# Peptides against a protein of PDB entry 4PN1, part 10

Target 1, 261 residues: chain A of PDB entry 4PN1
Amino acid sequence: KIEMNFLNKPIVPDTTKVISNFLTHYLITEPVEHVEIEAKLGTLIDLETQNRFEFPVMNETILNPEFNLRTRFESDMTASEHKYLNEFLNQAFRDSQKPGRLPFAYKHTKQVDLFYETEDNSRDKIRVSKNQSDNQVLACVKKRRVADLFLYCPNDAFDIRISISDELPVSMPSGNQQPSLTRLKDRVGYVHQEIKIDLTKTTQNDPVYDTTERHELEVEFGNIADLRDRAQKAKDGMEAPLFRRVQLFMDNVRILRREHS

## One batch from the design tools (peptide; aimed at target 1 N21 F67 L149)

Design b1_p11_1 (made by RFdiffusion4)
Pose (drawn by RFdiffusion4):
Structure b1_p11_1 (pose): chain A 256 residues (1-205, 211-261), chain P 11 residues (1-11)
Amino acid sequence: KIEMNFLNKPIVPDTTKVISNFLTHYLITEPVEHVEIEAKLGTLIDLETQNRFEFPVMNETILNPEFNLRTRFESDMTASEHKYLNEFLNQAFRDSQKPGRLPFAYKHTKQVDLFYETEDNSRDKIRVSKNQSDNQVLACVKKRRVADLFLYCPNDAFDIRISISDELPVSMPSGNQQPSLTRLKDRVGYVHQEIKIDLTKTTQNTTERHELEVEFGNIADLRDRAQKAKDGMEAPLFRRVQLFMDNVRILRREHS
Amino acid sequence: SKPDLTGVFTP
C-alpha cells in the first residue's frame, strides 16, 4: 500500500493554482462577455539580444507580468517543427479511436482572413473570415486583447503564452473600405474532451506563418467551474486547468 | 483590480 503524501489527499500544483486565479479573474471578478482563452506555443525573445530569453531557472515558470522583463513573444515555428507536431497529433488521433479511449474529434478548415481597422482610438481589429471554397462568411468579430501570461520553459524548444481575448460578434464592414490585412489560413483542428488543439498555417498575400494553439472549447462550463471556485468548491476548476496545461505541456515537449 | 498572482517568480 502506497500513499501520495502524508495527508493521503491530492494537493494542487503551484502553477495550476496561479493560472486558476488568472482565469477566475477574467471569468468571474472582472468578467469578459465573449471571452476566448488560448495558449500558444512559441518563443520568448529578449528585446536586446533578439534571441531566446535567458533566465536562471530550471523548470517551467510563470513570469510576473508586473515586472518589465524586456521581452516579446514569437508565436511562430519552422515548417519542420509544424510538420513534426502534425504527425504526432495524427498518431495521437488514431490511438484515441481504439477501445477504452475517449476519442479525438477532427475539423480541417481552409478559410480567408480579412482584418479591418476600427473607427475608435482603440487598437482593436475587425476580423472577417470566409471559406476559400464558396466564400460564404464563417465569422465577423471585433477582437480585443485583454490579458497575457507568459510561461518560460527552459527545458523545451517552446515557451507558452496564455491569452485572454474578447471576441464580440459585429456587423459586416462596408464594401467601400480597404482591409488592413488579407491572408489565407489553413487550420487543422483536433478536439479532445472539449480542449481544442489548432494547427494553423497562414499565408500572407510571400510569407508563411506556422502556429499551434490550445484553447478551452467550452467556456460556459469553465465559467461555471470558476464560479464554484470563488465560492469554495474549487476542485472542478483545478481539474480543468490541470488538463489544459498538461495537454499544452505534452505538445511543448514534442520536438526533434 | 488585479488577479491574485501570488507564487509566481519575482525578481

Design b1_p11_1_s1 (made by RFdiffusion4, then SolubleMPNN; from b1_p11_1, 3 letters changed)
Fold by OpenDDE base, seed 5:
Structure b1_p11_1_s1 (fold): chain B 261 residues (1-261), chain A 11 residues (1-11)
Amino acid sequence: as target 1 above (261 residues)
Amino acid sequence: SKPDLSGVYVP
């Protein structure tokens, strides 16, 4: 007979607890109304060396936001890495279609994001997203970054930024306004168990700085209502449902950050 | 090389 431990009960990893508490704060304690919660793959860069940040740890570590480590996070990756992840996810999609598995859903979206200045000249811009093929408006929002949680992952290809954002729906800009910035997004989206995985190639044309291309991979909670419900239950003393959902999310992130060509 | 974002063909 084998037991899990000397209590023969499940134990929750500390990482899961820390992330769960972080999410609970912005879901329940100081709730963000139109919350988006996503993890991006990237690299923590040391501002002094311009190299990947070095921390004296040997595994995945959540960095304490109260300490200024003089880092920046770059959510970009190489085209080859991005292509590899695309191929990896395509294979995962195919494998999930087999009997006995839960299938991925897939969506390919090509959109243009138009950024407009606000009347009050606030730092936050209005983003209008349109489908490139038919010019259908997909969204019109004002996005604000609320909080970040960084994970240093010394054994993996990527570090992780978990971001909480507020995506406030707003009215369309007036017809006489011109966008200050235009971005083309080619996005391949995968959904598995209400976790969204997006590979996005972003092209930005700047008349002064030439065309820039960015390659990003993001993992997002696809069911915020359910997550909020789980967080509320956790505040009420039943933490298991939240821990399970956070664990699922992080396991998907962990799979992806290990992949590289 | 640029990533291939065409995805998969699903019959």
Scores: peptide ipSAE 0.077, ipTM 0.724, DockQ to the pose 0.014
OpenDDE base, seeds 1, 2, 3, 4: peptide ipSAE 0.020, 0.028, 0.039, 0.026; ipTM 0.571, 0.657, 0.659, 0.672; seeds 2, 3 fail the geometry check

Design b1_p11_2 (made by RFdiffusion4)
Pose (drawn by RFdiffusion4):
Structure b1_p11_2 (pose): chain A 256 residues (1-205, 211-261), chain P 11 residues (1-11)
Amino acid sequence: KIEMNFLNKPIVPDTTKVISNFLTHYLITEPVEHVEIEAKLGTLIDLETQNRFEFPVMNETILNPEFNLRTRFESDMTASEHKYLNEFLNQAFRDSQKPGRLPFAYKHTKQVDLFYETEDNSRDKIRVSKNQSDNQVLACVKKRRVADLFLYCPNDAFDIRISISDELPVSMPSGNQQPSLTRLKDRVGYVHQEIKIDLTKTTQNTTERHELEVEFGNIADLRDRAQKAKDGMEAPLFRRVQLFMDNVRILRREHS
Amino acid sequence: SSPIVPLTAWE
């Protein structure tokens, strides 16, 4: 017989607790009506060296946003790094279809992105996405970035950025208006337990941009867990962000 | 002062 600790009850990892606080704030305390919560793989770049951020730590660590660390985030990866993750996810996809497993879901989208500027002093963009096939509109949203949280991961090829955005559905722009940006997007979507794993390849109309993003697919249920956590019963919220971060961690450690 | 996020953040 073996116990996990001298209490024999599970304990919350420090990171899971902190991220739960970050998510509960923008879900409950200062709520965002149309919230998108996603984490992207990429690289933390030191502004002076223009290389990967160096920090005297040995494990995955959350950076305090109230400190100026002179750093930016590159949400990009090589084509090989993108293909390597594609193969790994495909293999993980088929293994989930086997007996006893909760299966993956799959959705491949070939669409066009149209970005517009706003009439306000804000730096928001109005995004229009259309099918590359029939050109029917998939979405028309005004997107505002609310908050970011950066995880420096010295043991891995990637760092993590947790973004909280606000995607408000808006009406279509006028025809007599030039889009600020137009690009193709090849999005390969995997879904497991309502956690979305998106593998995107955007083509600038040339320059290519390869990304991997992991986002909560069921916000309404997550908002409910955030409410229960604010009221004491915080176990379901913890179990949720633990699953999210563990998925993000598995994909982060996958590299040649 | 620490550049690492405390457990009490966003509470």

Design b1_p11_2_s1 (made by RFdiffusion4, then SolubleMPNN; from b1_p11_2, 4 letters changed)
Fold by OpenDDE base, seed 1:
Structure b1_p11_2_s1 (fold): chain B 261 residues (1-261), chain A 11 residues (1-11)
Amino acid sequence: as target 1 above (261 residues)
Amino acid sequence: SSPITPLDAFK
C-alpha cells in the first residue's frame, strides 16, 4: 500500500493558498459586487532594462505586492504565439469532444467597445460593447480594476497577472456624447468546466504601447456564484472546495503559459 | 454522433 505522505492526506500547494486567500478577500471579506476574476498571460517587464524582469527564483512565484519592483506587465504576445495558442486550444477542443471527456464549449465573437467619458469626469470610463455585425448592445459597464496579483514564471513563456475587477452596469451615455476610444475585438472563447479561456485580437490606437493590434489570452472564472460560495465555505473553515477550484484554474493557466512556438 | 462544427482559427 502506498500513501501520499506520512499523514496520508492531500496537501495544498502554497501558491493555491495564497491565491485562494487573495480571491476570498474580494469575494467575501471586502466583497466586490460585480466581480470579474481573470488571469492574463504576458510579460513582467523591468522598467530599467525594458527586458523581461529577472528575479532570483527558479520557479513560479507570486510577487509580493507590497514591494515595488519597478515593473510593468505587458498583456500581449506576438501574433505567432497567439496563433500557436489558438491552434493548441483548437486541438484541445477537438480532443475534449471524444467519448469519456468533458467537452469544451466554443464561441467566436466580434465586438466593438466604445469608451465614453463620464459626466462627473471620473477616471473610469463607460464601456459600451456592441456586436460588430448587428450593432446590438451587449453590455454597458464601468469597469474598475480593484487588485492585481502577479506571478513570475521563469521557466515558462509567459508571466501571469491575476486581476480582480468590478464591472458595474450603468446606463447608456447620452446620444450626443462621442466615444473617446473605439476598440475592435475579435475573440475566440473556450469554456471547460466553467473556466473561460479567451484569445482576443484587439485593434486600437494604444498610446502606452504604441500598437494598433494586441494579442491577448485570458483565463476567467466562469461561475462567480459558485466561486463565492466556495470562498464563503473557506471562510467558515472548509477550504477544500475553494482550493480545488483554484487548483483547476491555475493548472489551466499553467498549461497555457508553458506552450510556445 | 453529430459532426463537430469546425472552429474558427485566427489567421
Scores: peptide ipSAE 0.051, ipTM 0.677, DockQ to the pose 0.013
OpenDDE base, seeds 2, 3, 4, 5: peptide ipSAE 0.035, 0.029, 0.037, 0.027; ipTM 0.651, 0.650, 0.662, 0.623

Design b1_p11_2_s2 (made by RFdiffusion4, then SolubleMPNN; from b1_p11_2, 3 letters changed)
Fold by OpenDDE base, seed 3:
Structure b1_p11_2_s2 (fold): chain B 261 residues (1-261), chain A 11 residues (1-11)
Amino acid sequence: as target 1 above (261 residues)
Amino acid sequence: SSPIVPLDAFK
């Protein structure tokens, strides 16, 4: 018989523990009420060189937020990379429909996000999301970025930003208020085991600046209640359920960041 | 840029 190690017990990668602790903080310790937890694929850019960040590590590394690394994160990819991932996920969807697999769910959405300044002049904007087809309001939220965790991935096409956000439902802006920013989102969403993977082509129309386009891929925890429950159990000394869920999430992220044209 | 490539079944 082969044992997995000298303890014959599963061992959790340190990355999983660090991320789990990060999530637990904002799920349990200082709980965000309407929490959104997502990972975006992109590139850590060194502000000094304007090239991809180079850190003296050889593998996936969570950057310590206590250190100012003088970086920015570009949550974007090339059109070709985005297309490749789109095709890749389409194939993954098809394969998951086969017997013996857990199927993906799929949704294609065209959405308009209208961003409004708040009356209190907060940096947080109100986002009104509308369906492009019928202009029906899908959501009206005030999104606050609570925390970020960056993963430098020197061996992969993309680096990762894991973000904790608070999406507070709010009332619609006054009718006389004009949006400060408009984003057209063409999104295909894939859900597998309550992990949401979204490929989004975003066209941003700024009244002052030129139109910009972004190609984004994000991975989101689709069941926050379950995740919060797992995090609570972790706080209570049972970490395995949380670790498993975070591992699943990160494995999906790792799959995606390794795929490129 | 490239358009989103949705699944045909969902077009």
Scores: peptide ipSAE 0.206, ipTM 0.803, DockQ to the pose 0.015
OpenDDE base, seeds 1, 2, 4, 5: peptide ipSAE 0.058, 0.093, 0.192, 0.092; ipTM 0.694, 0.739, 0.782, 0.712

Design b1_p11_2_s3 (made by RFdiffusion4, then SolubleMPNN; from b1_p11_2, 5 letters changed)
Fold by OpenDDE base, seed 2:
Structure b1_p11_2_s3 (fold): chain B 261 residues (1-261), chain A 11 residues (1-11)
Amino acid sequence: as target 1 above (261 residues)
Amino acid sequence: SSIFTPLDAFE
């Protein structure tokens, strides 16, 4: 007979604990009311070399935010990488439709995001999202980035940024106000066990700079209420449900960041 | 037009 360890009980990886604590802080301790929690695939860039940063570690590592590592995070990938991930997820979707599996849900959306300045000239802009096909308003929010947690992944194609954001619903801008920025988003979304995986092609027209395209992959917690409930239980001494959910989230992220063309 | 590979969603 084989046992897991000398206690014969599952053990929680430190990564899971650290991330769980990070989430608990912004879910429970200092709660963000309209919280969005997502992980983006990208690259930690060394500001000095403008290349991917090289940390003296050999595996997935959460970076300590107390240290200024002189890095920036580029949440982008090549079109080829993006295409590969699209095909990969398409196959995962198909496989999940088989008997005995939990199925993916799939949605293809095209939207336009219009950004407006606020009257108080705050740093945060109002974002109005509309469906490109019928111009239906999907959302009107003021999004604030609250916190980031960075994972350096030396063995994978991508590094990870986990972000906490506050998406405050706000009233529509006045009809006479012009958007300061327009962004087109072509997005395919895959949902599995309430974890959202989005591939997004963003096109931004800048009058000063050339049109830029960005290819992004993000993984988001699709059920914040459930996550908050789990976090509360963790604060009350029952950590297992939160750890399991974070583990699921991170496993999905790990699968994706390993894939490359 | 879209860069994404079409996928038929099955229920």
Scores: peptide ipSAE 0.276, ipTM 0.818, DockQ to the pose 0.015
OpenDDE base, seeds 1, 3, 4, 5: peptide ipSAE 0.257, 0.273, 0.158, 0.078; ipTM 0.809, 0.814, 0.755, 0.717

Design b1_p11_2_s4 (made by RFdiffusion4, then SolubleMPNN; from b1_p11_2, 4 letters changed)
Fold by OpenDDE base, seed 3:
Structure b1_p11_2_s4 (fold): chain B 261 residues (1-261), chain A 11 residues (1-11)
Amino acid sequence: as target 1 above (261 residues)
Amino acid sequence: PSPIVPLDAFK
């Protein structure tokens, strides 16, 4: 018989702990009321070189937010990468339907997001999301980006941005207001064990500039209430449930960021 | 550009 280690107990990766603490802060310590927690695949760009950020590390590394690294995060990928991931997730879905597996849920949506300026001239815009087919309002929210945590992943195709956002439900803008921005989203969503994985092709029409397309993949915690409960337990001294959930989330992210065309 | 490849398109 072999043992896991000299303690014969599971050990939590430091990455899991750091992320768990980050999440706990915005779930429990300074709780965001309508919290959304998502990870986006993309690239950390060095503002000085305009190339992918190069840090003297050899593996997945959480960047310290206290340091200005002079980077930007581009939550975009090539069409080929996006297509590959789409096919990969489609196959993962199919495989999960087999006996003995936990199945994915799947949803394909075409959505239009209309962004409106707020009357108070706040930085945050009101986003009205509508179903593209029937123009039904799906949501009307004011999304505030609360915090970001960046993971530099030198061995993988993508770096990661974990974002804490506050999606405050708000009333619809007045009928006389025109959207300042319109985005069309073609999204395929996969849900496995309450982790949401979305592939989104976003088209933005700019009246001055040419139409831009973005290809994004995001991973989101689908059960915030459960996550908050786990975070509370962690604050109370029982960290294992939170660590397990964060580990699950990050493992899914790691799977995806390793895949490339 | 590559289109979204929906799963439902192939069901």
Scores: peptide ipSAE 0.228, ipTM 0.801, DockQ to the pose 0.015
OpenDDE base, seeds 1, 2, 4, 5: peptide ipSAE 0.058, 0.038, 0.221, 0.077; ipTM 0.695, 0.680, 0.792, 0.694

Design b1_p11_3 (made by RFdiffusion4)
Pose (drawn by RFdiffusion4):
Structure b1_p11_3 (pose): chain A 256 residues (1-205, 211-261), chain P 11 residues (1-11)
Amino acid sequence: KIEMNFLNKPIVPDTTKVISNFLTHYLITEPVEHVEIEAKLGTLIDLETQNRFEFPVMNETILNPEFNLRTRFESDMTASEHKYLNEFLNQAFRDSQKPGRLPFAYKHTKQVDLFYETEDNSRDKIRVSKNQSDNQVLACVKKRRVADLFLYCPNDAFDIRISISDELPVSMPSGNQQPSLTRLKDRVGYVHQEIKIDLTKTTQNTTERHELEVEFGNIADLRDRAQKAKDGMEAPLFRRVQLFMDNVRILRREHS
Amino acid sequence: SDFIVPLDAWE
């Protein structure tokens, strides 16, 4: 017989607790009506060296946003790194279809992105996405970035950025208006337990941009867990962000 | 040490 600790009850990892606080704040305390919560793989770039951020730590660590670390985030990866993750996810996709497994879901989207500027002093963009096939509109949203949280991962090829955005559905722009940006987007979507794993390849109308993002697919249920956590029963919220971060961690460690 | 997010942040 073996116990996990001298208490024999599970304990919350420090990171899971902190991220739960970050998510509960923008879900409950200062709520965002149309919230998107996603984490992107990429690289933390030191502004002076223009290389990967160097920090005297040996494990995955959350950076305090109240400190100026002179750093930016490159949400980009090579074509090989993108293909490697594609193959790994495809293999993980088929293995989930086997007996005893909770299966993956799949959705491949070939669409066009149209970005517009706003009439306000804000730096928000109005995004219009259309099918490349029939050109029917998939979405028309005004997107505002609310908060970011950066995880430096010295043992891995990637760092993590957890972004909280506000995607408000808005009406279509006028025809007599030039879009600030127009690009193709090849989005390969995997879904497991309502956690979305998106593999995106955008083509600038040339320059290519390869990304991997992991986002909560069921916000309404997550908001409910955040409420229970504020009221004491915080176990379901912890179990949720633990699953999210562990998925993000598995994809982060996958590299040649 | 301060560059790391404390446990009581966003509470």

Design b1_p11_3_s1 (made by RFdiffusion4, then SolubleMPNN; from b1_p11_3, 3 letters changed)
Fold by OpenDDE base, seed 3:
Structure b1_p11_3_s1 (fold): chain B 261 residues (1-261), chain A 11 residues (1-11)
Amino acid sequence: as target 1 above (261 residues)
Amino acid sequence: SSIIVPLDAFE
């Protein structure tokens, strides 16, 4: 019989701990009321070189937010990469339907997001989301980006941004207001064990600038209440449930960021 | 059981 290690106990990767602590802060310590937690695949760009950021590390590394690394994160990928991931997830979906597996759920949505300036001239815009087919309002929220955590992944196709956002439900803008920005979102969503994986093609219509398209992949915690409960338990001294959930989330992210065309 | 085959995005 072999043992896992000299303690014969599971060990939690440091990455899991760091992310768990990050999440716990915004779930419990300074709780965000309507929290959204997502990871986006993209590229850390060095502002000085305009190339992918090169940090003197050899593996997945959480960047310290206290340091200005003079980077930007581009949450975009090529159409080919996006297509590959779509095919990959389609296959994963199919495989999960087999006996003995936990199945994916799938949803294809076409959504239009209308962004409105707030009356108080706040930095946060009101986003009205509508179903593109029937123009029915799906949501009206004011989304505030609370915090970001960046993972530099030198060995993978993508770097990762984990974002904490507050999506506050708000009243609809006045009928006389025009949207400052319109985004069309064509999204395929995959849900497995309450982890949401979305592939989104976003078309942004700017009245001044040309239409821009983005191809994005995001991974989101689908059960915030459960996550918050786990985070609370962690604060109370039982960290294992939180670590397991974060590990699951990150493993899904890691799978995806390693895939490329 | 009915198996839903996910479609490629944008189709």
Scores: peptide ipSAE 0.067, ipTM 0.685, DockQ to the pose 0.014
OpenDDE base, seeds 1, 2, 4, 5: peptide ipSAE 0.044, 0.061, 0.051, 0.060; ipTM 0.656, 0.683, 0.694, 0.692

Design b1_p11_3_s2 (made by RFdiffusion4, then SolubleMPNN; from b1_p11_3, 4 letters changed)
Fold by OpenDDE base, seed 4:
Structure b1_p11_3_s2 (fold): chain B 261 residues (1-261), chain A 11 residues (1-11)
Amino acid sequence: as target 1 above (261 residues)
Amino acid sequence: SSIIVPLDAFK
C-alpha cells in the first residue's frame, strides 16, 4: 500500500494557498460585487531588456506584488502559438466527449466591443459588446482592474497573470457619444467543470497604425457564486473546498501554459 | 492575419 506522505493526507501546495488567500480577499474581505477572476497567458517582460524577465527561480512562482520588479505583462502570444492552443483545446474537447469523461462545452462567438469614455474621463471605459452578426447588444459594462497576481513560469511557454476585475453593468452611453475604440473579437470558449477557457483573437483598427491583432488565452472561474461560497467557508476555517477549486483552476492553467509545439 | 480555428473545422 502506498500513502501520499507520512501523514497519509493530502497536502495543499503553497501556490494554492497563496492564490486562495488572494481570491478570498476580493471575494470576502473586500468583496468586489461584480467580480471577474481570470488568468491570462502571457509574458513578463523586463522593462530594462524588453525581453522575458529572468528570475532566479527554477519553477512556477508567484511574484510578490510589493516589489517593483520593473516588469510589464504582455497578455499576448503569436498567431502560431494561439493556433496551436486552439487546436489543442479542440482536441481536448473531442476527447472529453468520450464515455467516462466530463464533457467540455463549446461556444464560438464573434463580437464587437465599443469603448466609450466616461463623463469623468476615468481610466475605466464603458464597453458595449455587440454580436457581429446582428448587432445585438450583449453587454454594457464598466470594467475595473482591481488586483493582479503574477506567476513566473520559467519552464513553460507563458507566464500567468491572475486578475481580479470588477465588471459593473452600466447604462448604455448616450446616443451622441462616439466610441473611442472599437475591437473585433473572435472568440472560442471552452468550459469544463465551470472553468472557462477562452481563446480570443482581437482586431483593433487604429487611425494611425495598421490594424493590429492580439491573440489571448484566458482562464476564468465560471461560477463566482460557488467560488465566493467556498471562499467564505475558507474564511470560516474550512479551506479544503476553496483549495480544491483553486487547484483545479491552476491545474488547467498549468496544462495550457506548458503546452506548445 | 490569423484565424480562430473553430471546433467545427475538425468535425
Scores: peptide ipSAE 0.244, ipTM 0.801, DockQ to the pose 0.015
OpenDDE base, seeds 1, 2, 3, 5: peptide ipSAE 0.106, 0.233, 0.201, 0.237; ipTM 0.698, 0.790, 0.779, 0.794

Design b1_p11_3_s3 (made by RFdiffusion4, then SolubleMPNN; from b1_p11_3, 4 letters changed)
Fold by OpenDDE base, seed 2:
Structure b1_p11_3_s3 (fold): chain B 261 residues (1-261), chain A 11 residues (1-11)
Amino acid sequence: as target 1 above (261 residues)
Amino acid sequence: DDIIVPLDAFK
């Protein structure tokens, strides 16, 4: 008979603890009311070299936000990378339909996002999302980025940004207002164990610049109420449920960031 | 070249 370790108990990776603490802060300590928590695949770019950031570490590393590393995060990927991930997730969906597995849910959504200036000229614009087919309003929110946590992943194709956002529901803009920006989104969404994985192609028309396309992959916690409950339990001394959920989330992220064409 | 490859297209 073998044991896990000399205590014969599971041990929690430090990465899981750090992320869990980060989430707990914005779920419980300084709670964001309408919190969205997502991880995006992308690249940490060194502002000095304009190349991918290089740091003297050999594995997945959470960057300390207290240090200015002179980086920016680009959440875009190539069309070929995006296509590969799309096909990969399609296959994962198919495999999950087999007996004995927990199935993916799948949704293909085409929406338009309309951005409106606020009356107070806040930098936080109102975003109205509509379904492209029937123009049904899907959401009307002010989104505020609250915090970011960056993971440098030297062994993988992508680095990771975990973001805490506040998506405040707001009333529709006045009918006389014109959108300042319009974005078309073609999104395929996969949900597994309440973890949402979205591949999104965004098209933006700029009157001055050429039409730009962005290809993004994001992983989101699909059950915030449950996550908040787990975080509260963690604050109360029972950390295991939160750790398990964060571990699941991160494992899904790790799977995806390792995939490349 | 369609970047989005919908799953339903293969059903």
Scores: peptide ipSAE 0.250, ipTM 0.791, DockQ to the pose 0.015
OpenDDE base, seeds 1, 3, 4, 5: peptide ipSAE 0.164, 0.160, 0.115, 0.168; ipTM 0.751, 0.745, 0.708, 0.759

Design b1_p11_3_s4 (made by RFdiffusion4, then SolubleMPNN; from b1_p11_3, 5 letters changed)
Fold by OpenDDE base, seed 4:
Structure b1_p11_3_s4 (fold): chain B 261 residues (1-261), chain A 11 residues (1-11)
Amino acid sequence: as target 1 above (261 residues)
Amino acid sequence: SSIITPLDAFK
């Protein structure tokens, strides 16, 4: 007979605990009302070298936000990498339709995001999202980045930024206002067990610079209410449900960041 | 270039 360990009980990886605590803070302790929690694949760039950040670790490592590592995070990838991930996710979708599996769902959205300045000239702009086909308003929000947690992943193609955002629904800008920025988004969202994986191509026209295209992949908690409930239970001493959910989330992230052409 | 949906991929 084999046991899990000398206690014969599951043990939670420290990464799971750290992330769980991070989430609990912004779900329960200092709750963000309209919270969005997502992980983006990208690259930690060393500001001094402009190359990928190097840290003397050999595996996935959560960076301590209290330390200024002189880094920036680039939430972008090559078209080739993005295409590969698209193919990978499509295959994963297909495989999940087989008997005995929990199926993926997906949604394809082409939208335009219009960004407007706020009256207080806040850093946080109002984003109006419209469907490209019929120009119907999909959302009008003011998104504020609340906190970030960075994972350095030396063995994988991508590093990870987990972000807490406050996405506040707001009224439409005045008709006399012009957008300061416009972005076209082609997005396919894959959902599995209420974890949403968004593959996005973003086109942005700049009056000064050439049109730029960004290729992004993000993983989002699709059921915030459930997550908040789990976080509350964790605060009350029952951590297992939260740990399980975070583990699921991170396992999906780990799968994705390992895949590359 | 558009992202390829599962439907498109396996059509």
Scores: peptide ipSAE 0.393, ipTM 0.916, DockQ to the pose 0.015
OpenDDE base, seeds 1, 2, 3, 5: peptide ipSAE 0.360, 0.359, 0.056, 0.337; ipTM 0.902, 0.903, 0.759, 0.894; seed 2 fails the geometry check

